# Peptides against a protein of PDB entry 5T59, part 186

Target 1, 112 residues: chain A of PDB entry 5T59
Amino acid sequence: TTPTMQSTSLLTEHLGYPPISLVDDIINAVNEIMYKCTNAMEKYLMQRNIIGKKDFSDEIKIGTAKLESLLENSVDKNFDKLELYVLRNILSIPSDLLEENRFRLLHHEKLV
Target 2, 90 residues: chain B of PDB entry 5T59
Amino acid sequence: EHIRFQRLVQVCNKALEESIRKLQSWEKIHECFPNYGQTREGIENLTVCQQQVIKLWSNLSRVEFDAIFHERSIEEKLNQLDDLINKARS

## One batch from the design tools (peptide; made by RFdiffusion4, then SolubleMPNN)

Design b2_p28_5_s1 (from b2_p28_5, 13 letters changed)
Fold by OpenDDE base, seed 3:
Structure b2_p28_5_s1 (fold): chain B 112 residues (1-112), chain C 90 residues (1-90), chain A 28 residues (1-28)
Amino acid sequence: as target 1 above (112 residues)
Amino acid sequence: as target 2 above (90 residues)
Amino acid sequence: KKEKIEQAYKKILERLKKAEKKEEEEKL
């Protein structure tokens, strides 16, 4: 189900916030976590950058950057799918409830 | 009965699991460090690093997502939504 | 309130469009 102005309005009223706000929270959180993870990885390896008198700092920086990009792409892909699914199937109102008759019911429930 | 919140949790977990799957590949990790990974110590370090980052990912995501769900009262709200829909269809 | 909701809806549409586009690109 594709979101409509009516469903967005009703959901916002019900939730107390726009449906997209929840999605934003989720996406922002995972992005933050992602960079925390990649940063931790880089720091860990950079503390162990010298092996056998050879400095691998440059390789570590490049390698961690590649992993970061890999993770970014994966996060982007999977959470785009999540966003679509949540907005279409979870934070959604069935079409039959968007009719005027059902609309009254939703408003009535709030007022009572 | 109540299905929306369960679905939300499921899709969140799926997205998180699928996202980290690439980092769970030792081959991909090793490919990013071709020379470093040719050393014994390097392999050991990469192994530990891989394990730690995966754990960090899992732990942080659990904590943060639970916090979001709580702050947004989403379980309650989705349950109420389910109830409203079910009631309307009864 | 209404304006805020309208803005939110607009954002939703934009995000959906963007996400759909990316999903399609992934399949290619």
Scores: peptide ipSAE 0.603, ipTM 0.947, DockQ to the pose 0.852
Fold by OpenDDE base, seed 1:
Structure b2_p28_5_s1 (fold): chain B 112 residues (1-112), chain C 90 residues (1-90), chain A 28 residues (1-28)
Amino acid sequence: as target 1 above (112 residues)
Amino acid sequence: as target 2 above (90 residues)
Amino acid sequence: KKEKIEQAYKKILERLKKAEKKEEEEKL
């Protein structure tokens, strides 16, 4: 189900916030987590950058950057799907309830 | 009866699991550190690093997502939504 | 309030469009 102005309005009233806000929270959180993970990885390896009198700092920086990019791409892909699914299937109101005779139910329940 | 919140949790977990899958591949990790990973110590360090990152990913995501769900009262709200929908159809 | 909801809806539409486009690109 594709969101409509009506469904967005009703959901916003029901939730107390716009549906997209939840999605934003989720996406922002995972992005932050992603950064923390890649940063931790780089720091861990940089503390162990010298092996056998050879300095691998440059390789570590490049490698970590590559992994970050890989993770970023995967996150973007999977959470784009999540965004679509949540907005269409979870934070949604069936069309039958959006009809004039039914959409009032949400308002009525809120007032009771 | 109540399905929306369960679905939300499921899709979140799926997205998180799919996202970290690439980092779970030792081959991909090793490819990013071709020379470093040819040393014994390098392999050991990468192995530990990989494990720690995956754990960190899992732990942080659990904590943060649970916090979001709590702050947004999403379980309650989705359950109420389910109830309203079911009631309207009955 | 209504204006805020309208803005939110606009944001949703934009996000959906972008996400759908990305999915289509993935399939290609």
Scores: peptide ipSAE 0.600, ipTM 0.947, DockQ to the pose 0.861
Fold by OpenDDE base, seed 5:
Structure b2_p28_5_s1 (fold): chain B 112 residues (1-112), chain C 90 residues (1-90), chain A 28 residues (1-28)
Amino acid sequence: as target 1 above (112 residues)
Amino acid sequence: as target 2 above (90 residues)
Amino acid sequence: KKEKIEQAYKKILERLKKAEKKEEEEKL
């Protein structure tokens, strides 16, 4: 179900915040986690950058950057799907409840 | 009866699992460090690093997502939404 | 309040449009 102004209004009132805010929290969280992971990986390897007489610092930096890109692309793809699903199917109101008479039920429950 | 929150958790877990799949591939990890990974110590370091980053991903995701769900009271709100919908259809 | 909701709805539409576009590009 595609979100409407009515559903957005009702959900915002019910949740106490816009539905998109939850999605934003999720997206922001995973992005933060992603960079924490890649940063940790780089730091771990950079502490072990010298093996024998060879310094692999440059390779480590490039390699971790590549992995970050791979992860970033995957995160973007999968969480775009998540965003669509959440907004269409989870944070949604069935059409039969989007009639004027049914809006009273949601308001009534809030007032009681 | 209550289905929305369960679905939310499911799709979040799925997205997280699918996202980290690339890092679970040893081949992809090794390809990013072609010379480093040719050394014994390098392989050992990469192996530990891979395991640690996956665990970090899982742990941080669990903690942060649970915090979000709690702060937003989303389980309660979605359950209430389910109840309202079911009541309206009865 | 209504203005705030309208802004939120606009944001939703924009995000949905972008996400849908990316989904279509992935299928191609």
Scores: peptide ipSAE 0.601, ipTM 0.947, DockQ to the pose 0.862
Fold by OpenDDE base, seed 2:
Order: C-alpha cells, then structure tokens, then sequence
Structure b2_p28_5_s1 (fold): chain B 112 residues (1-112), chain C 90 residues (1-90), chain A 28 residues (1-28)
C-alpha cells in the first residue's frame, strides 16, 4: 500500500511521530554500525601490519576501504528494500479503512 | 493476530543478514588482502578479524535496533494498529 | 501540526521515489 496524506497523518497521530522517523533511526543506526565495524577491522589489522619484516599498512588501508565499499553497497541495497517494505506494508493503513467512518474509529480509540 | 511487529523484526534481521553476507565470504576478504593473505600470520589475522567483525555487527545491531524499537514503542504501537484494523473489519 | 505532517509526507514520497529507482536499477 502506497502511503497517502491520510495514512501519514493517522500514523503520525497514532505513533506520536512520523513513520519515516522510525526508518531514519534504523538507517542511521546501521550506517553507524557499519562504520564502527570497518573502523574496528582497520584498527585490528593495523596493529598487525608487519609480518616477516614487511609492512602491509598500505595494503591494509586499501583492503579495508574496499571492504567498506562492499559493505556500504550491500547495506544501501538491503535497507532501501527495507525502507520500501516498512513504509508500504508495516507502517500502513489499508485503503478500505481510509474512509471517513474508519477515521472516526481510530480517533475514537485514541480518545477512550 | 499481531503480525506487523513480527514482520518488522523479520525484515530488519533479513536486511542485516543480507548486508553482512559479503563479509562472510572468505574469498572476498582474501581478495582484498592478496599479499597479506599469503602469509601464515596474515591468514590467521584475517580469520580472526572476519569473525570479530561479524560478531560485532550482530551484537551492535541487536542492541541498537532493540533500543530504537523500545524508544519508539513500536511493538505496542504496531500491535495496537493490528487490533484497530482487525476491529474495524469485524 | 498539519504542516509538519505535510513535510513528513513529502519526505516519504521523495524517499520512496529514490528507493524505487535504485531497486529498478539493481534489477538491470
């Protein structure tokens, strides 16, 4: 179900916040986690950058950057899908309930 | 009876699992460190690093997502939404 | 209040549009 002005209004009233805010929280969180993971990886390997009298610092930096890009692409892809699904199927109101009489029901429940 | 919150958790877990799948590939990890990974110690370090980052990903995501869900009271709100919809259709 | 909701809805539409485009591009 595609969000409408009515559904957005009703959901915002019900949730106490706009539906998109939840999605934003999720996306922001995963992005932060992603950075923490890649940073931890780089730091771990950089503490182990010398093996057999060879310094692999440059390779580690490049490699971790590549992995970060790979992870970022995957995160973007999967959480774009998540965003669509959440907004369409979870934080949604069936169209048949977006009638005037149905709106009253939702408001009535809030007032009770 | 209550389905929306369960679905939310499911799709979040799926997105997280699919996102980290690339890092679960040893081949992809090794390809990023072609010379480092040719050494015994390098392989060992990469192995530990891979395991730790996956664990970190899982742990952080669980904690952070649960915190979000709690702060937004989303389980309660989605359950209420389900109830309202079901009631309206009864 | 209404303005706030309108802004939120606008944001939703923009995000949906972007996400849909990206999804379609991925399929290609």
Amino acid sequence: as target 1 above (112 residues)
Amino acid sequence: as target 2 above (90 residues)
Amino acid sequence: KKEKIEQAYKKILERLKKAEKKEEEEKL
Scores: peptide ipSAE 0.601, ipTM 0.947, DockQ to the pose 0.877; fails the geometry check

Design b2_p28_5_s2 (from b2_p28_5, 9 letters changed)
Fold by OpenDDE base, seed 1:
Structure b2_p28_5_s2 (fold): chain B 112 residues (1-112), chain C 90 residues (1-90), chain A 28 residues (1-28)
Amino acid sequence: as target 1 above (112 residues)
Amino acid sequence: as target 2 above (90 residues)
Amino acid sequence: KQKEIEEAFNKIQERLKRAEEKEKEEEK
């Protein structure tokens, strides 16, 4: 089900916030987690950058950057799908119920 | 009867699992550190690093997502939504 | 409130459009 102005309005009233706000929270959280993970990885390896007589600092920086990019791409892809699914199938109202009767029901339930 | 919140949790977990899958590949990690990973110590460090970052990913995700769901009262709201929809159809 | 809802809906539409386009591109 594709979101409409009517469904968005009804859901916002029901939730107390716009449906997109939940999605934003999720996406923002995973992005923050992603960078925390990559930063932790870099720091861990940079503390172990010298093996024998070789300094691998440059390789570590490049490698962790590559992993970050790889993770970013994967996160973007999977959470784009998540966003679509949530807005279409979870935070949604069936089209057959998007009528005056449904609207009244929601108001009635809120008042009771 | 209540299905929406369960689905939300499922799709979140799926997205998280799919996102970290590439980091679970030793081959992909090793490719990013071709010379470092040719040393014994390097392999050991990368192995530990891989395990730790995956655990960190999982732990942080659980904590943050649970916090979001709680702050947004999403389980209650989705259950109510299910009930309203079911009631409207009955 | 109505204005906020409209803004939110517009945001949803824009993001859905972008996400759908990306999904289609990935499938091809």
Scores: peptide ipSAE 0.571, ipTM 0.944, DockQ to the pose 0.848
Fold by OpenDDE base, seed 4:
Structure b2_p28_5_s2 (fold): chain B 112 residues (1-112), chain C 90 residues (1-90), chain A 28 residues (1-28)
Amino acid sequence: as target 1 above (112 residues)
Amino acid sequence: as target 2 above (90 residues)
Amino acid sequence: KQKEIEEAFNKIQERLKRAEEKEKEEEK
């Protein structure tokens, strides 16, 4: 179900916040986590950058960057799907509840 | 009876799992460190690093997402929504 | 409040559009 002004309004009232705010929190969180993961990986490897006589610092930086890009692309893809699903199927109100009588019921429940 | 919160958790987990899948590939990890990964120590370091980052991903995701769900009272709200829907259809 | 809801809805529409477009592109 595609969100509408009516459903958004009702959900905002019900949730106490706009539905998109939850999605924002999730996306922001995963982005933060992603950064922490890639940063941790780089730091870990940079602490082990010298093996024998060779310094692999440059390779580590480049490699970590590549992995970050890979992860970023995957996160973007999968959480775009998540966003769609959440807004359409989870944070949604069926059309039958948007009818006059059902709409009143939702409003009434909020007021009671 | 209550399905929306369960679905939310499921899709979150799915997104997280699919997102980290590429990092779970040793081949892809190794490809990013072609020379480093040709050394014994390098392989060992990469192996540990891969495992640690995956664990970190999982742990942080669990903690952060649970915090979000709690702060947003989303389980309660979604359950209420389910109840309203079910009530309206009965 | 109404304005906030409208803004939120607009944000939703914009993001849905972008997400749908990205999804289609990635599936190709």
Scores: peptide ipSAE 0.573, ipTM 0.944, DockQ to the pose 0.851
Fold by OpenDDE base, seed 2:
Structure b2_p28_5_s2 (fold): chain B 112 residues (1-112), chain C 90 residues (1-90), chain A 28 residues (1-28)
Amino acid sequence: as target 1 above (112 residues)
Amino acid sequence: as target 2 above (90 residues)
Amino acid sequence: KQKEIEEAFNKIQERLKRAEEKEKEEEK
C-alpha cells in the first residue's frame, strides 16, 4: 500500500510521530553501527600493522576502506528495501479503512 | 492476530543479515589485504578481526534497534494498529 | 501540525521515489 496524506496523518496521530521518523532512526542507527564496525576493524589491524620487518599500514588503510565501501553498498541496498517495505506494509493503513466511515472509527477509538 | 511488529523485526533482521553477509566471506576480506594475508600472522589477525566485527555488528544492532523500538513504543503501536484493522473488518 | 504532516508526507514520497529507482537499477 502506497502512503497517502490521509494515511500519513492518521499514522502520525496514532504513533505520535511521523512514520518516516522510525525509518530514519533505523537508517541512522545502522549507518552509525557500520562506521563503528569499520573503525574498529581498522584500529585492530593498525595495532598489528607490522609483521616481521614489513609495515602494512598503507595496505590496511586501503583494505579497510574497500571493506567499508562494500559494507556501505550492501547497507544502502538492503535498507532501501527495508524502507520501502516498512512504509508500504508495516506503517500502512489498508485502503478500505481510509474511507470516511472507517476514519471515524479510528478517531473514535482515540477519543475513548 | 498481531503481525506487523513481527514483520518489522523480521525485515530488520533480514536487512542486517544481508548487509553483513559480504564481510562474512573470507575470500572478500582476504582480497582486500593481499600481501598482509599472505603472512601467517596476517591471516590470524584477519580471522580474528572478521569474527570481532561480525560480533560487533550483531551486538550493536540488537542494542540499538531494541532501543529505537522501545523509545518509539512501536510494538504497542503496531499491535494497536493491527487490532484496529481487525476490528474494523469484523 | 498539518503543515508538519504535509512535510513528512512529501519526505516520504521523495524517499520512496528514490528508493524505488535505486532498487530498479540494482536489479538490472
Scores: peptide ipSAE 0.571, ipTM 0.944, DockQ to the pose 0.824
Fold by OpenDDE base, seed 5:
Structure b2_p28_5_s2 (fold): chain B 112 residues (1-112), chain C 90 residues (1-90), chain A 28 residues (1-28)
Amino acid sequence: as target 1 above (112 residues)
Amino acid sequence: as target 2 above (90 residues)
Amino acid sequence: KQKEIEEAFNKIQERLKRAEEKEKEEEK
């Protein structure tokens, strides 16, 4: 179900916040987690950058950056799908309830 | 009866699992560190690093997502939404 | 309040559009 002004309004009233705010929280969280993970990985390896007499700092930085890129691409892809699904199928109101007389039912429940 | 919150949790978990899949591949990890990974110590470090980052990903996502769901009262709100819809169709 | 809802809806529409476009590009 595609979101409408009506459903957005009703959901905002019901939730106390716009539906998109939940999605924003989720996406922001995973992005933050992603960078925390990659940062931790880089730091861990950089503390172990010298093996024998060879310094692998440059390789570690490049390698970690590559992994970050891979993870970033995967996160973007999968959470774009998540966003679509949540907005269409979870934070949604069936079309049969998006009638003038049915809106009153939702409001009535809130007022009672 | 209540299905929306369950679906939310499911799709979140799926997205998280699919997102970390690349880092779960030892081959992909090793490819990013071709010379470092040719050393014994390097392999050991990469192995531990891989395990730790996956664990960190899982733990942080669980904690942060649960916090979001709690702060937004989303389980309650989605259950209420299910109830309203079911009631309207009865 | 109505203005805020409209802004939120517009944001939703914009993001849905972008996400759909990205999905189509990946499928091709």
Scores: peptide ipSAE 0.573, ipTM 0.944, DockQ to the pose 0.847

Design b2_p28_5_s3 (from b2_p28_5, 9 letters changed)
Fold by OpenDDE base, seed 1:
Structure b2_p28_5_s3 (fold): chain B 112 residues (1-112), chain C 90 residues (1-90), chain A 28 residues (1-28)
Amino acid sequence: as target 1 above (112 residues)
Amino acid sequence: as target 2 above (90 residues)
Amino acid sequence: KKEEIEAAFKKIQERLKRAEEKEEEEKK
């Protein structure tokens, strides 16, 4: 189900916040987590950058950057799908409930 | 009866699991560190690093997502939504 | 409040559009 102004309004009233706010929270959180993970990885390896008198710092920096890019791409892809699914199928109101009579019922239930 | 919150949790977990899948591949990890990973010590470090980052990903995700769900009272709200929908259809 | 909801809906529409476009691009 594609979101409409009506469904957005009703959901916002029901939730106390716009549906997109939940999605934003989720996406922002995973992005933050992603950064923390890649940063931790780089720091861990940089503390272990010298092996057998060879300094691998440059390789570590490049490698971690590559992994970050891979993770970023995967996160973007998967959470784009998540966003679509959540807005269409979870934070949604069936069309039959968006009819005038059902719409009134929803308002009535909230007020009671 | 209540299905929406369950679905939310499921799709979140799925997205998280699929997102970290590339880092779970030793081959992908090793490819990023071709020379470092040719040393015994390097392999050991990468192995530990891989394990730690995956655990960190999982732990942080659990904590942060649970916090979001709690702050937004989403389980309660979605359950109420399910109830409203079911009631309207009955 | 109404204006806020309208703004939110606009944001949703924009996000959905972008996400759908990306999804279609991945299929090709």
Scores: peptide ipSAE 0.582, ipTM 0.945, DockQ to the pose 0.862
Fold by OpenDDE base, seed 2:
Structure b2_p28_5_s3 (fold): chain B 112 residues (1-112), chain C 90 residues (1-90), chain A 28 residues (1-28)
Amino acid sequence: as target 1 above (112 residues)
Amino acid sequence: as target 2 above (90 residues)
Amino acid sequence: KKEEIEAAFKKIQERLKRAEEKEEEEKK
């Protein structure tokens, strides 16, 4: 179900915040986690950059950057799908409840 | 009766699992470190690093997402939404 | 309140559009 002004209004009233705010929180969180993970990888390997008298620092930096890009692309793809699904299927109101009479029911429940 | 919150958790877990899938591939990890990964110590370090980052990903995701869900009271709100929908259809 | 909701809805519409476009591009 595609979000409408009516559904957005009703959900915002029900949730106490716009539905998109939840999605923003999720996306921001995963991006932060992604950065922490890639940073941890780089730091761990950079502390172990010398093997057999050879310095692999440059390779580690490049390799970690590649992994970060790979992870970023995957996160973007999968959480874009998540965003669509959440807004269409989870944070949604069925069409039968968007009728005028059903709208009153939502308000009535809040007042009771 | 209550299905929306369960679905939210499911799709979040799916997105997290699919996102980390490529880092779970040893081949992809090794390709990023072609010379480093040719050494015994390098392989050992990469192996530990891979395991640790996956655990970190999982742990941080669990903690952060649970915090979001709690702060937004999303389980309660989605359950209430389910109840309203079910009541309206009765 | 109404203005805030309208702004939020506009944001939703824009993001849905972008996400749909990306999904279509990935299928190609």
Scores: peptide ipSAE 0.582, ipTM 0.945, DockQ to the pose 0.825
Fold by OpenDDE base, seed 3:
Structure b2_p28_5_s3 (fold): chain B 112 residues (1-112), chain C 90 residues (1-90), chain A 28 residues (1-28)
Amino acid sequence: as target 1 above (112 residues)
Amino acid sequence: as target 2 above (90 residues)
Amino acid sequence: KKEEIEAAFKKIQERLKRAEEKEEEEKK
């Protein structure tokens, strides 16, 4: 089910916030977590950048950047799918409930 | 009866699991550190690092997502939505 | 309130469009 103005309005009323806000929270959270993870990895390895007589600082920086990019791409892919699914299938109102008579029912429930 | 919240949790978990999948690959990790990973000590460090990152990912995501769901009262709201839909169809 | 909802819906439409495009690109 594709979101409509009517469904968005009804869901916003029901939730107390726009449906997209929940998705935004999720997306923002995972992005924050992602960078925390990559940062932690870089810091951990950078503290162990010297093995024997060789300094691997440059390789570590490049490598962690590559991993960050890899993770970013994966996060973007999977959470784009999540966003679509949530908005279409979870935070959605069936078409039959968007009819006038069903709309009244939703309002009635709120008022009672 | 109540299905929406369960689905939300499921898809969130799936997205999180799939997102971290590539970092769970030792081959992918090692490829990013070709020379560092040729040393014994480097391999050890990368191994620990990989494990820690995966754990951090899992722990942070659990805590943060639970917090979001709580703050948004989403379980209750989705259950109510299910109830409304079921009632309307009865 | 109405304007806020409209803005939110617009945001949804834009996000859905982008997400769909990215999904299609991924399949290729």
Scores: peptide ipSAE 0.584, ipTM 0.945, DockQ to the pose 0.852; fails the geometry check
Fold by OpenDDE base, seed 5:
Structure b2_p28_5_s3 (fold): chain B 112 residues (1-112), chain C 90 residues (1-90), chain A 28 residues (1-28)
Amino acid sequence: as target 1 above (112 residues)
Amino acid sequence: as target 2 above (90 residues)
Amino acid sequence: KKEEIEAAFKKIQERLKRAEEKEEEEKK
């Protein structure tokens, strides 16, 4: 189901935060992890940049950057799908609950 | 009865697994280091590096996502949401 | 509070739109 103002409001009240905040946390986390991984890779290889009297520093930097780009593209693609799924199917309220009489149940639980 | 949190975990794991797939390809790794990877020592270094980064990805993801879920109390909240929906339909 | 919710909803709509557009491009 597509999010509405009503569902967003109800979910915000229920969660104590906007639904999008959870998604933001997830996306921010994976982005941070992504760059930590690529940085670790670069540092590891840069400590081993000289082989057989040859310095591969430039190749390592370029190669790591390429891998980072590949990972970024994959992360963007997969977590865009995740975002859609979460907002439509997980952090969602069925239409039958988006009626005045059903809203009372959510409010009642909050008060109890 | 409670399905939303399980689905959340599933889709998160799927997204993480699919995202790291490119780094799991030795061919992709080697292509990024064409000359470095032609040396014995370079291959060894790349192999270890690949393994380490994949493990780092998995470990960090687990720790960070669990922390998010805990801080947001999302399991409890989603279970409650399931209960509310089920109750309303009964 | 209402303003905050409205802002959040607007953000959701914008993000959904962008994500849908990207997904559609990938299918082509």
Scores: peptide ipSAE 0.584, ipTM 0.945, DockQ to the pose 0.872

